Peptides against a protein of PDB entry 5JNO. Designs and how they scored, part 124

Target 1, 112 residues: chain A of PDB entry 5JNO
Amino acid sequence: MVAKFQPPPEYQLTAAELKQIVDQSLSGGDLACRLLVQLFPELFSDVDFSRGCSACGFAAKRKLESLHLQLIRNYVEVYYPSVKDTAVWQAECLPQLNDFFSRFWAQREMED

## One batch from the design tools (peptide; made by RFdiffusion4, then SolubleMPNN)

Design b1_p30_5_s4 (from b1_p30_5, 15 letters changed)
Fold by OpenDDE base, seed 4:
Structure b1_p30_5_s4 (fold): chain B 112 residues (1-112), chain A 30 residues (1-30)
Amino acid sequence: as target 1 above (112 residues)
Amino acid sequence: SPKEERLARFRAERERALAVLEQMQAEAAA
């Protein structure tokens, strides 16, 4: 089995920060989307918010990549252990993440 | 300042993203 991704310091959340996001979340999928916004602001802007990380491996501005998803999943698992099951992750979280991300950029394209 | 402007843009995009999420929630609840 593949080990969990070790996030760079820029993407680390304290227990308190994670709890705050969880308290605002309605579900595991909702939590995943909120984590996406919190952890990767660079994916929601034309401005580079990569924080100078050269080792994180993130390059695409408008794509959800495997490392993004893995990091989010690691945090979601803290409060929703069932997402350790890949089938649950793919049914409950991935569709919402993809829908959310695509809707965001579709909306932005109409306004640009 | 440039830094303040960057922060303002960040906040605006964050709010936009969260608004999209809230819209999704509203649709799911309907």
Scores: peptide ipSAE 0.598, ipTM 0.902, DockQ to the pose 0.410
Fold by OpenDDE base, seed 3:
Structure b1_p30_5_s4 (fold): chain B 112 residues (1-112), chain A 30 residues (1-30)
Amino acid sequence: as target 1 above (112 residues)
Amino acid sequence: SPKEERLARFRAERERALAVLEQMQAEAAA
């Protein structure tokens, strides 16, 4: 039997919080991207805001890791159960997540 | 304060990210 994945407390969403994000989403892929922003704001900054540490000089890694994707997928599945199919996840959500994340940083890098 | 500045940066980056997402949505709808 496979144990249910339990997200870290800092990445847990209540049903109400998830519903709010879903209401703003146009698709499973869009929802995935919105969840990325909500759950992992540190990936969109040079500073880890979740730590609130200006003294440590911590710089967030600018990459999507498997754990990030797994956590996002778990939430997306609640409203878009089709992404339980890996093929659907890879066709509908992963490309959008990667495109979104890449576009964000490309835009940031073009700024002076 | 440093806390307020961090919060402001957080909000700005969040809005920036969402703006990028909206652009993607516009392209998909075209």
Scores: peptide ipSAE 0.600, ipTM 0.902, DockQ to the pose 0.396
Fold by OpenDDE base, seed 2:
Structure b1_p30_5_s4 (fold): chain B 112 residues (1-112), chain A 30 residues (1-30)
Amino acid sequence: as target 1 above (112 residues)
Amino acid sequence: SPKEERLARFRAERERALAVLEQMQAEAAA
């Protein structure tokens, strides 16, 4: 039996919080992107911001990893159960996530 | 204070991210 993935406490959303994000979302892909921002703000942190955080010592990474995607997918599935199908996830959500994330950092790079 | 500045940067980056997303939505709707 495959154990159900349990997100770390810091990445747990209440039903109300999730609903609020859903209400702002126009699609499953859009929801995925909004969840990315909500759950993993560190992925959007400036390099200087990350270096300046002596309290946590966290270094921001400009990469979407499997764990990030898995957590997002778990929440998206609540309102868009079709993404349980990997083909749907890859067609509807992943491209938007990648495009969104890439656009964000491309803009930041132009400002450097 | 340094703490306040960090929080401000955090919020600014969040807003920037959401702005990018809104731009994507606008393009898709056009």
Scores: peptide ipSAE 0.600, ipTM 0.902, DockQ to the pose 0.413
Fold by OpenDDE base, seed 1:
Structure b1_p30_5_s4 (fold): chain B 112 residues (1-112), chain A 30 residues (1-30)
Amino acid sequence: as target 1 above (112 residues)
Amino acid sequence: SPKEERLARFRAERERALAVLEQMQAEAAA
């Protein structure tokens, strides 16, 4: 049996919440980046926002991990079913996520 | 309070992140 991925409650978006993010998004890749900010604020700060989260166990503060990407992809697929194709996901979303995340921290490093 | 300060930092970093994203969008449209 293949168990369906179930995100922790802290990362569960309602249909209305997801729709709001989609309405602000210009593309699937843009949506992915906005979801990254919305779902994982701890990746953009030195503050530990996951202290109360016993389910995820994420310790890496400045790295995009497989579970982050998987969760984001699950939401993106709701409005952009084409990202179910790994090739599309890798062409349209992953590069933007990586560029966005890298740019953010590069900017922070320059300001420190 | 420490809690309020943490929330303020959270909001600031969120806005910073979104600003970076908007910059990327602007570059892509140019």
Scores: peptide ipSAE 0.599, ipTM 0.903, DockQ to the pose 0.421

Design b1_p30_6_s1 (from b1_p30_6, 15 letters changed)
Fold by OpenDDE base, seed 1:
Structure b1_p30_6_s1 (fold): chain B 112 residues (1-112), chain A 30 residues (1-30)
Amino acid sequence: as target 1 above (112 residues)
Amino acid sequence: SALDERFDELFAYLEENRERLLAQKAQKAA
């Protein structure tokens, strides 16, 4: 038994919102990248979130965590059921997500 | 390449909409 997909409110997309993103998407991988932008805009900022964390004191790392990837995959599966297959997810979506995210920060590092 | 152009467009979109998207998330979380 798999629990029903129910993300926190800040990561909940309405059917209309998701459809709008899908309508702009050319593929599952493209949709994944667009969802990354829409769901996690905070990952594209240099803001130090550790300032408020006295327990760890570690700055946020520039990486996509498993939770981020899982949330994106859950939405992608709605319109691209084939990504339920891990091999398809790893071939079609995951490389594009990592490439997109890496290129973003690579460009920012060059601008500084 | 087509991929590069797509990424550039998404980067531009992100730059233009980041603050709005953050505000929207904050609203949803409230």
Scores: peptide ipSAE 0.719, ipTM 0.960, DockQ to the pose 0.925
Fold by OpenDDE base, seed 4:
Structure b1_p30_6_s1 (fold): chain B 112 residues (1-112), chain A 30 residues (1-30)
Amino acid sequence: as target 1 above (112 residues)
Amino acid sequence: SALDERFDELFAYLEENRERLLAQKAQKAA
């Protein structure tokens, strides 16, 4: 038996919350990007470092990790079950997620 | 393009709601 999807509380969406996001979405890929914003707003802000880390000018890498992607995919599957197929996920959702995230930071670097 | 416009809208939404979303997550984790 496969355990039911049960994310940590801070990443748990109620049925109403998820439906609201879905109602605003035009596609599985669009839903994925909206979920990225809703579930991981912390990925879109500069990371605060300790005094020692800030002194060297180090900036943490900004990337979408496998755990982030899997969590998003789990929610997308609720309304777009076709993304259970890895080929569909990689064609319809993953490119948009990476593009959206990349463009966000690209424009921020340009503004700095 | 349509994609560019959609992303711009999402970026605007994010800027407007990021702090609220962070606070909401904190509440869920408490």
Scores: peptide ipSAE 0.718, ipTM 0.960, DockQ to the pose 0.920
Fold by OpenDDE base, seed 5:
Structure b1_p30_6_s1 (fold): chain B 112 residues (1-112), chain A 30 residues (1-30)
Amino acid sequence: as target 1 above (112 residues)
Amino acid sequence: SALDERFDELFAYLEENRERLLAQKAQKAA
């Protein structure tokens, strides 16, 4: 038995929320980038989410992990089933995600 | 390029909505 993927509550989108993002998207790659922004805003800041926890104090990491990418891909597949093919995912979505994320930090570093 | 323009728009959206998005995630986690 293979259980249906169930992300943590903070990364769960309702059908209405996902549809709204899809309606704004031009392609699978564009949808992927929009999902990155919506699902993982913490990756675009140095905010310490453990501010009230003296035992933690860890800042958010500035990298896209496999879990982030897989979660995004799962949502993209709902409206773009072709990304179930790894070759399509690697050609249409993954490059845009990496480019978007890297450009964000590149421009932020230049503005500082 | 078209890609650059799209990214610029998304960057602007992110800057305007980052705090709201973080708060929304916190609410979902609660």
Scores: peptide ipSAE 0.717, ipTM 0.959, DockQ to the pose 0.927
Fold by OpenDDE base, seed 2:
Structure b1_p30_6_s1 (fold): chain B 112 residues (1-112), chain A 30 residues (1-30)
Amino acid sequence: as target 1 above (112 residues)
Amino acid sequence: SALDERFDELFAYLEENRERLLAQKAQKAA
């Protein structure tokens, strides 16, 4: 049997919380972006990894990981079952998620 | 465009609610 994905408690939404987000959403792609904001606010914060070592200049790569995407997709599927089809997910949701995330950091880099 | 306006609204929401959302996650993990 295939094990059902079970996120940690901090990424678990109640039915009421999910419904509130869905009520504000106009499409599967829109819902995906709203879930990104609600579930992973930490991805939109500046993190300084160079404090301990000024020579390394290490910075975390600002990219959405497979686990982020899978968790978002699981919630989107509840109200938009069509995204169970990978082709639909890649056409309707994934481009909007990447665009939203990229635009956020692009404008921050220009302002800071 | 409509997409640009939607993203701008979400960016504004994020700036206003980021700290609250982080605190909420911390409570769920406790």
Scores: peptide ipSAE 0.718, ipTM 0.960, DockQ to the pose 0.923

Design b1_p30_6_s2 (from b1_p30_6, 15 letters changed)
Fold by OpenDDE base, seed 2:
Formats: structure tokens, C-alpha cells, sequence
Structure b1_p30_6_s2 (fold): chain B 112 residues (1-112), chain A 30 residues (1-30)
């Protein structure tokens, strides 16, 4: 039995919000990266800073987990149905997501 | 390169909008 994926409210995009992101996107991989930024800003906080944040009360992880990736993929599929094929997802979107995430922290390290 | 340009764009966007995006998420969760 396969349950329907239902994201929490904080990760639910309206049609208008999603369309704005799509209108800026040139490909499925490009859309995926833009969704990463929009959906998971918490993943881009410094771990030490996050631990000391009284408002957040959590320590951010520098890691993309399966649920993050699945949520992004669900949105990408709306406009790029080909990513329903795992081979396409792994070739076109996943490498770009990982690359962006890695480059972000590499750049932050350089600037610190 | 195009990919470098995308990175620069999203990197700057993220730094400038991170707090706003977090606030919007908190609002949606409430």
C-alpha cells in the first residue's frame, strides 16, 4: 500500500507561489534548485548559529534528506512529468540539487 | 557559465530573503 504524500502546511505552496518559481525556471533541474531555496531556508543556516537561536530552538543540518528530496520532486513533477522516471530524476535534478547545496557551504566557508 | 550564473543568483537571493522565508513558513504553520 502506497500512501499519498501530504506535506505539512509550512511546506505547502499555493498555485500562485509555485507558478512564480516555475516562471523563473529554465529546466526541471533549475526548478528543483529554486524550490530547494524556497521550501527549506532552514537548511542554509549555520549550525552553530542555529543552535544559539532562541526563536528557532533547533540545530540546522547541512544535509539533504529523502523527505526533502521527495517533496521537491513532487512539485517538479507538476511541470516536468518526466522526472517521475527515477533515472531522469537522478540524472537531471538530483545532481544539481547536491551541487547547489555543496557550493553554498563552500562559498560560506570561503567568506567566513 | 549558465550554471555559475544561476548559483550566484540563488546564493544572493537566499542570503537576502532567508529570514523572510522562515517567517512565511512560521505563518503557514500557525
Amino acid sequence: as target 1 above (112 residues)
Amino acid sequence: SPLDERFDELYEYLLENRERLLEEKRRKAA
Scores: peptide ipSAE 0.727, ipTM 0.961, DockQ to the pose 0.917
Fold by OpenDDE base, seed 1:
Structure b1_p30_6_s2 (fold): chain B 112 residues (1-112), chain A 30 residues (1-30)
Amino acid sequence: as target 1 above (112 residues)
Amino acid sequence: SPLDERFDELYEYLLENRERLLEEKRRKAA
């Protein structure tokens, strides 16, 4: 048995909030990237804004950790059940998430 | 490409909304 998904309050989305993101999404991978942006804005800053965060007790890292990925996947599964299959998750969502994240910092470094 | 367009969209979105998103998270955590 697996416990029901219950993210920390700061990462909790209402059904309406999630639907708004889904309505902008074209695929599971697209949804994953949009969730990354919405759920973890702290990962896109040089400043630590994660004080007291139960999910990230330390300074924000410039990498996607397993917990971040799991939270995203849990939401994606609501509308794209196929990502429950690890092979699908790894083929469709993970590459897009990692690509977006790496491109973000590459772009920021270019502009700074 | 569609992927490039998505990146540009989300990149600009982040720059414009990051502070708001952080504040919302703080509110939810309080």
Scores: peptide ipSAE 0.724, ipTM 0.961, DockQ to the pose 0.916
Fold by OpenDDE base, seed 3:
Structure b1_p30_6_s2 (fold): chain B 112 residues (1-112), chain A 30 residues (1-30)
Amino acid sequence: as target 1 above (112 residues)
Amino acid sequence: SPLDERFDELYEYLLENRERLLEEKRRKAA
């Protein structure tokens, strides 16, 4: 039997937490971006959280890595099963995630 | 633009809630 996906505790959302985020979301891509913010606040600061999650391994502070994307996708799939299709994920969610992340740091750079 | 609106929303949210979110993660990991 295939093992069930089980994220580290720090990346575990309760049903209530996930529902709250979903209720604020307008689309799968929107949900993905909101999950990015909720799950990985450490990516938006100088704080190094990598040591706190051994399962995540080494992660660049200002980089969206495959593990981040996979975790987000797993949650998005709960309410938007269509993102199980890689083509849909790459068309609807991935570009929005990358754009948001890049734009965040671009904005921060402009404000500094 | 709806994308701009979302960015502004989430950008502000992050700045206001980043520390809380980090604390929550620490709590979950403990």
Scores: peptide ipSAE 0.723, ipTM 0.961, DockQ to the pose 0.935
Fold by OpenDDE base, seed 5:
Structure b1_p30_6_s2 (fold): chain B 112 residues (1-112), chain A 30 residues (1-30)
Amino acid sequence: as target 1 above (112 residues)
Amino acid sequence: SPLDERFDELYEYLLENRERLLEEKRRKAA
């Protein structure tokens, strides 16, 4: 059998948390974007400050990596099994994820 | 458009909840 993917604790959603996000989603692509926001808020900031030290900051990376996408896909598959098909994932979810991420930073630049 | 509406929704949500979401992740990691 194939080993089950187990994300780090900080990226683990309970059934209740996932259901709440799903209930707000209109499609697989929509769910993917909502998961992006919920799972990886660190990708949408310039600096991540530690709670233990308000003076300490760490530069956040602004890039969607394979691991981010895989983790999102794993959760999307729970309610939209069709995304197990790579063609469906690439048509329905990937474009929307990339578009949202790009638009976010474009909007931030415009507001500066 | 629906896509624009979703973007506006999630954009505002993210800005308003980013710090909370980060803190929740820290708690899960601890």
Scores: peptide ipSAE 0.727, ipTM 0.961, DockQ to the pose 0.920

Design b1_p30_6_s3 (from b1_p30_6, 13 letters changed)
Fold by OpenDDE base, seed 5:
Structure b1_p30_6_s3 (fold): chain B 112 residues (1-112), chain A 30 residues (1-30)
Amino acid sequence: as target 1 above (112 residues)
Amino acid sequence: SETDERFDELFEYLLEHQQELLERKAEKAA
């Protein structure tokens, strides 16, 4: 029996929200990058700005973990079922996610 | 390249909306 995809509330997108992101996307890989931005903005900061933590200024963890990737993949699959194939996911989406994330931080370091 | 341009646009979006996106997540979790 396959369990229903049900992320925590902070990572739950309504059909309308997801559709809006999809409408802006050029491909499955592009959609993946846009979902990364929408779902995990905290991964792109030096500190945690969540409620109750902004004042403390705790350092954010800068890495894409398996759960981040799986959550993104689950949403991408809704509109690009082909990414259910691991080979397709690894060829079309995963490289773009890694490149996007690494280039962001590389660019930030160059601006210092 | 086309990819570079696309990423730059997404970077700009992220930097401009990052705080809003964080607050939205917090609201969903509350």
Scores: peptide ipSAE 0.707, ipTM 0.958, DockQ to the pose 0.931
Fold by OpenDDE base, seed 3:
Structure b1_p30_6_s3 (fold): chain B 112 residues (1-112), chain A 30 residues (1-30)
Amino acid sequence: as target 1 above (112 residues)
Amino acid sequence: SETDERFDELFEYLLEHQQELLERKAEKAA
């Protein structure tokens, strides 16, 4: 018997929350982007991580990590089981996630 | 394009609700 994946509480969506996001979604890829916003709003903030070390100026990288993507995929699969197929995930969802994330910061760079 | 429009709307939503979303996460983590 396979143990059910249980993400940390801050990344746990109730059925109602997920349904609400799904109702706003036009596709699996769209749902993925919406989940990115809902689950990881911190990835879109201009937080200066250099505050902790002024000497080194270290800043956290703005990137979508495998764990972010996997968590999103887990939720997308609930309503779009086809994304269980890696080829479908890579064709329909992953490009949109990357484009969404990249375009967000590209626009912010132009405005700043 | 449709994608551009959709993304723009999501960007606006994100910027408008980012703080709320962060707080919601914090509440869940507490």
Scores: peptide ipSAE 0.712, ipTM 0.959, DockQ to the pose 0.948
Fold by OpenDDE base, seed 4:
Structure b1_p30_6_s3 (fold): chain B 112 residues (1-112), chain A 30 residues (1-30)
Amino acid sequence: as target 1 above (112 residues)
Amino acid sequence: SETDERFDELFEYLLEHQQELLERKAEKAA
């Protein structure tokens, strides 16, 4: 049996929440980017340093990990079943996600 | 480009709502 994907509570969207995001989306790729914003707003913030580490100057790498991408894909599949095909996911959604994320930080680096 | 404009809009949305989104996640995790 294939195990049902069950995200942690903080990443669980109700049908109404997901529908609202979908209604604002222009495509599967656009939906993916909107889900990235909704599900992982913390990825767009500067790293929080614990006490005693603020002086080290170390900043955690900003990247989209496999778990982030898989969770987004699971929601996109609900309304765009074609992304179940890996080729479609890699052509329509994954480039959009990477571009969106990288451009966000590129712009922020220029402004700072 | 259209993509650039769309991304800019999403960037603005994110910056305006980021704190709210974080708080919503925290509530769901509680």
Scores: peptide ipSAE 0.712, ipTM 0.959, DockQ to the pose 0.951
Fold by OpenDDE base, seed 1:
Structure b1_p30_6_s3 (fold): chain B 112 residues (1-112), chain A 30 residues (1-30)
Amino acid sequence: as target 1 above (112 residues)
Amino acid sequence: SETDERFDELFEYLLEHQQELLERKAEKAA
């Protein structure tokens, strides 16, 4: 059995919230990028999160981790079941996520 | 390209709403 998808509260979208994002989306890949913005706004900031954890001293990294991607994929699957196929996910969503994320930081670096 | 325009719009949205989005997450986690 596969456990029910239940993300932490800060990553839990209501049906209404998810529907609004979907209504603005043109495709599964577009939805994925919009979910990235909505779910992980902290990945787009220069804030030093090392102070957030005195025990581990964790610093935020400018990368999309497997957990981020899996969480996004879980939501995308609700409206685009085809992304349950790994080949579809890797062809339609993953490249757009990486492109969106990399372009964001590339533009920011040019202004620095 | 259409993708470039779409990304630019999302970038602008993100920059304008980033603080709001962070606060919303914090509220959900509290």
Scores: peptide ipSAE 0.711, ipTM 0.958, DockQ to the pose 0.928

Design b1_p30_6_s4 (from b1_p30_6, 15 letters changed)
Fold by OpenDDE base, seed 1:
Structure b1_p30_6_s4 (fold): chain B 112 residues (1-112), chain A 30 residues (1-30)
Amino acid sequence: as target 1 above (112 residues)
Amino acid sequence: SELDERFDELFEFLLANQEKLLAERARKAA
């Protein structure tokens, strides 16, 4: 029996907030990337904003943790239930998330 | 490519709204 994943309040989206993001999304993978930006903006900064968060207070600043990915997947499943299948998640969403995250930091490293 | 353009737009959105997004999270956490 798998327990229900309940995000901390700071990562809880209302139905209206989620719908707004979905309305801007082209696909499940696109939605995943948009959720990454909306939910975890601190992962795209050199400044550590995670010390006050027990759920995201990881030492590695430039890494997508399992908890981040699970939370994103939970929201994506609301409108793209096919990602409940791990194979679909790994084919449609996870590669885009990793690519988006990696490209961001690759570009930042080129700036200086 | 279309993917590159989409990512660039998301990067710009992120940079333009990063402080706002962090503030919103702080509000929800309080």
Scores: peptide ipSAE 0.714, ipTM 0.960, DockQ to the pose 0.924
Fold by OpenDDE base, seed 5:
Structure b1_p30_6_s4 (fold): chain B 112 residues (1-112), chain A 30 residues (1-30)
Amino acid sequence: as target 1 above (112 residues)
Amino acid sequence: SELDERFDELFEFLLANQEKLLAERARKAA
């Protein structure tokens, strides 16, 4: 038996919070991008997050890790069960997540 | 394109709310 994926408290969304994000979403891919922004704002900053949490020693990195993607996928599955199929996840959500993340930093680099 | 416009809106949202989002993370972690 595989234990249910349980995110740390800071990445836990209530049903109401998730619904609010879903209500703003047009698709599974769109929802994924919105979750990326809501759950991991530190991935879009150069500021060290450890200032607020010295115990965890978290430092911001400009990289989408497997854990980030898995967490997003878990939430997306709640309203878009089709992404449980890896082929659907890779076709509908992953490209948008990668594109969104890449474009953000590309734009920031051009503006600075 | 439609995708570009959607991404631009999300970028603006992120930049406008980043500090708030970080604060919310801190709250949940406490």
Scores: peptide ipSAE 0.715, ipTM 0.960, DockQ to the pose 0.926
Fold by OpenDDE base, seed 4:
Structure b1_p30_6_s4 (fold): chain B 112 residues (1-112), chain A 30 residues (1-30)
Amino acid sequence: as target 1 above (112 residues)
Amino acid sequence: SELDERFDELFEFLLANQEKLLAERARKAA
């Protein structure tokens, strides 16, 4: 049997918290994007690991990793069980997540 | 488009609440 997914405490949503997000969502794809913002706000921040080193100027890579996507999908499945089908996930949610994330940083790069 | 408008709203929400969301994460992790 497959073990049930259990996220770390900082990524655990109560039923009430999830319902609040769902109530604001118009679709599975919309819910996915809202969950991305709620669960991983750090992915939308500039993280400079070169504190104290002006020469290296290294910034953290901005990327949606498999674990981020899987966690979001797990929550989306609660109210949109159709995304258990990989084809549905890839057609309805994944493109919106990638588009949302990419557009955010594209916009920020133009402003900076 | 409708999608563009929705994304703009989410961007605004994120920027307005980012610190709060990070604080909530920290609370849950403690």
Scores: peptide ipSAE 0.718, ipTM 0.960, DockQ to the pose 0.927
Fold by OpenDDE base, seed 2:
Structure b1_p30_6_s4 (fold): chain B 112 residues (1-112), chain A 30 residues (1-30)
Amino acid sequence: as target 1 above (112 residues)
Amino acid sequence: SELDERFDELFEFLLANQEKLLAERARKAA
């Protein structure tokens, strides 16, 4: 049998917490973006991990990884079962997630 | 557009609550 994805405690939402986010959501794609913000606020921070090497200028990766996307999808499926279909996920949720994430950093780079 | 307005609102929410959200995760991990 395929093992069910189980998030660590820090990424576990109660039914009440999830419902609150859902009540503010207009669609599966909108819910996905709201979950991205709620679950992974660190992805939107300017944390520099290159303190030990000022010359390399290495910064944290600014991309959505498979584990982030899978966790978000698991919660979205609770209220939007259609996203269990990969084609629906890729058409309705994934583009909005990528667009939201990209726009955030594009705007921040222009302001800084 | 409507999408732009929605994203702007989410950006503002994120910036206003980022520290709080990180603290909540830390609490759940403890």
Scores: peptide ipSAE 0.717, ipTM 0.960, DockQ to the pose 0.925

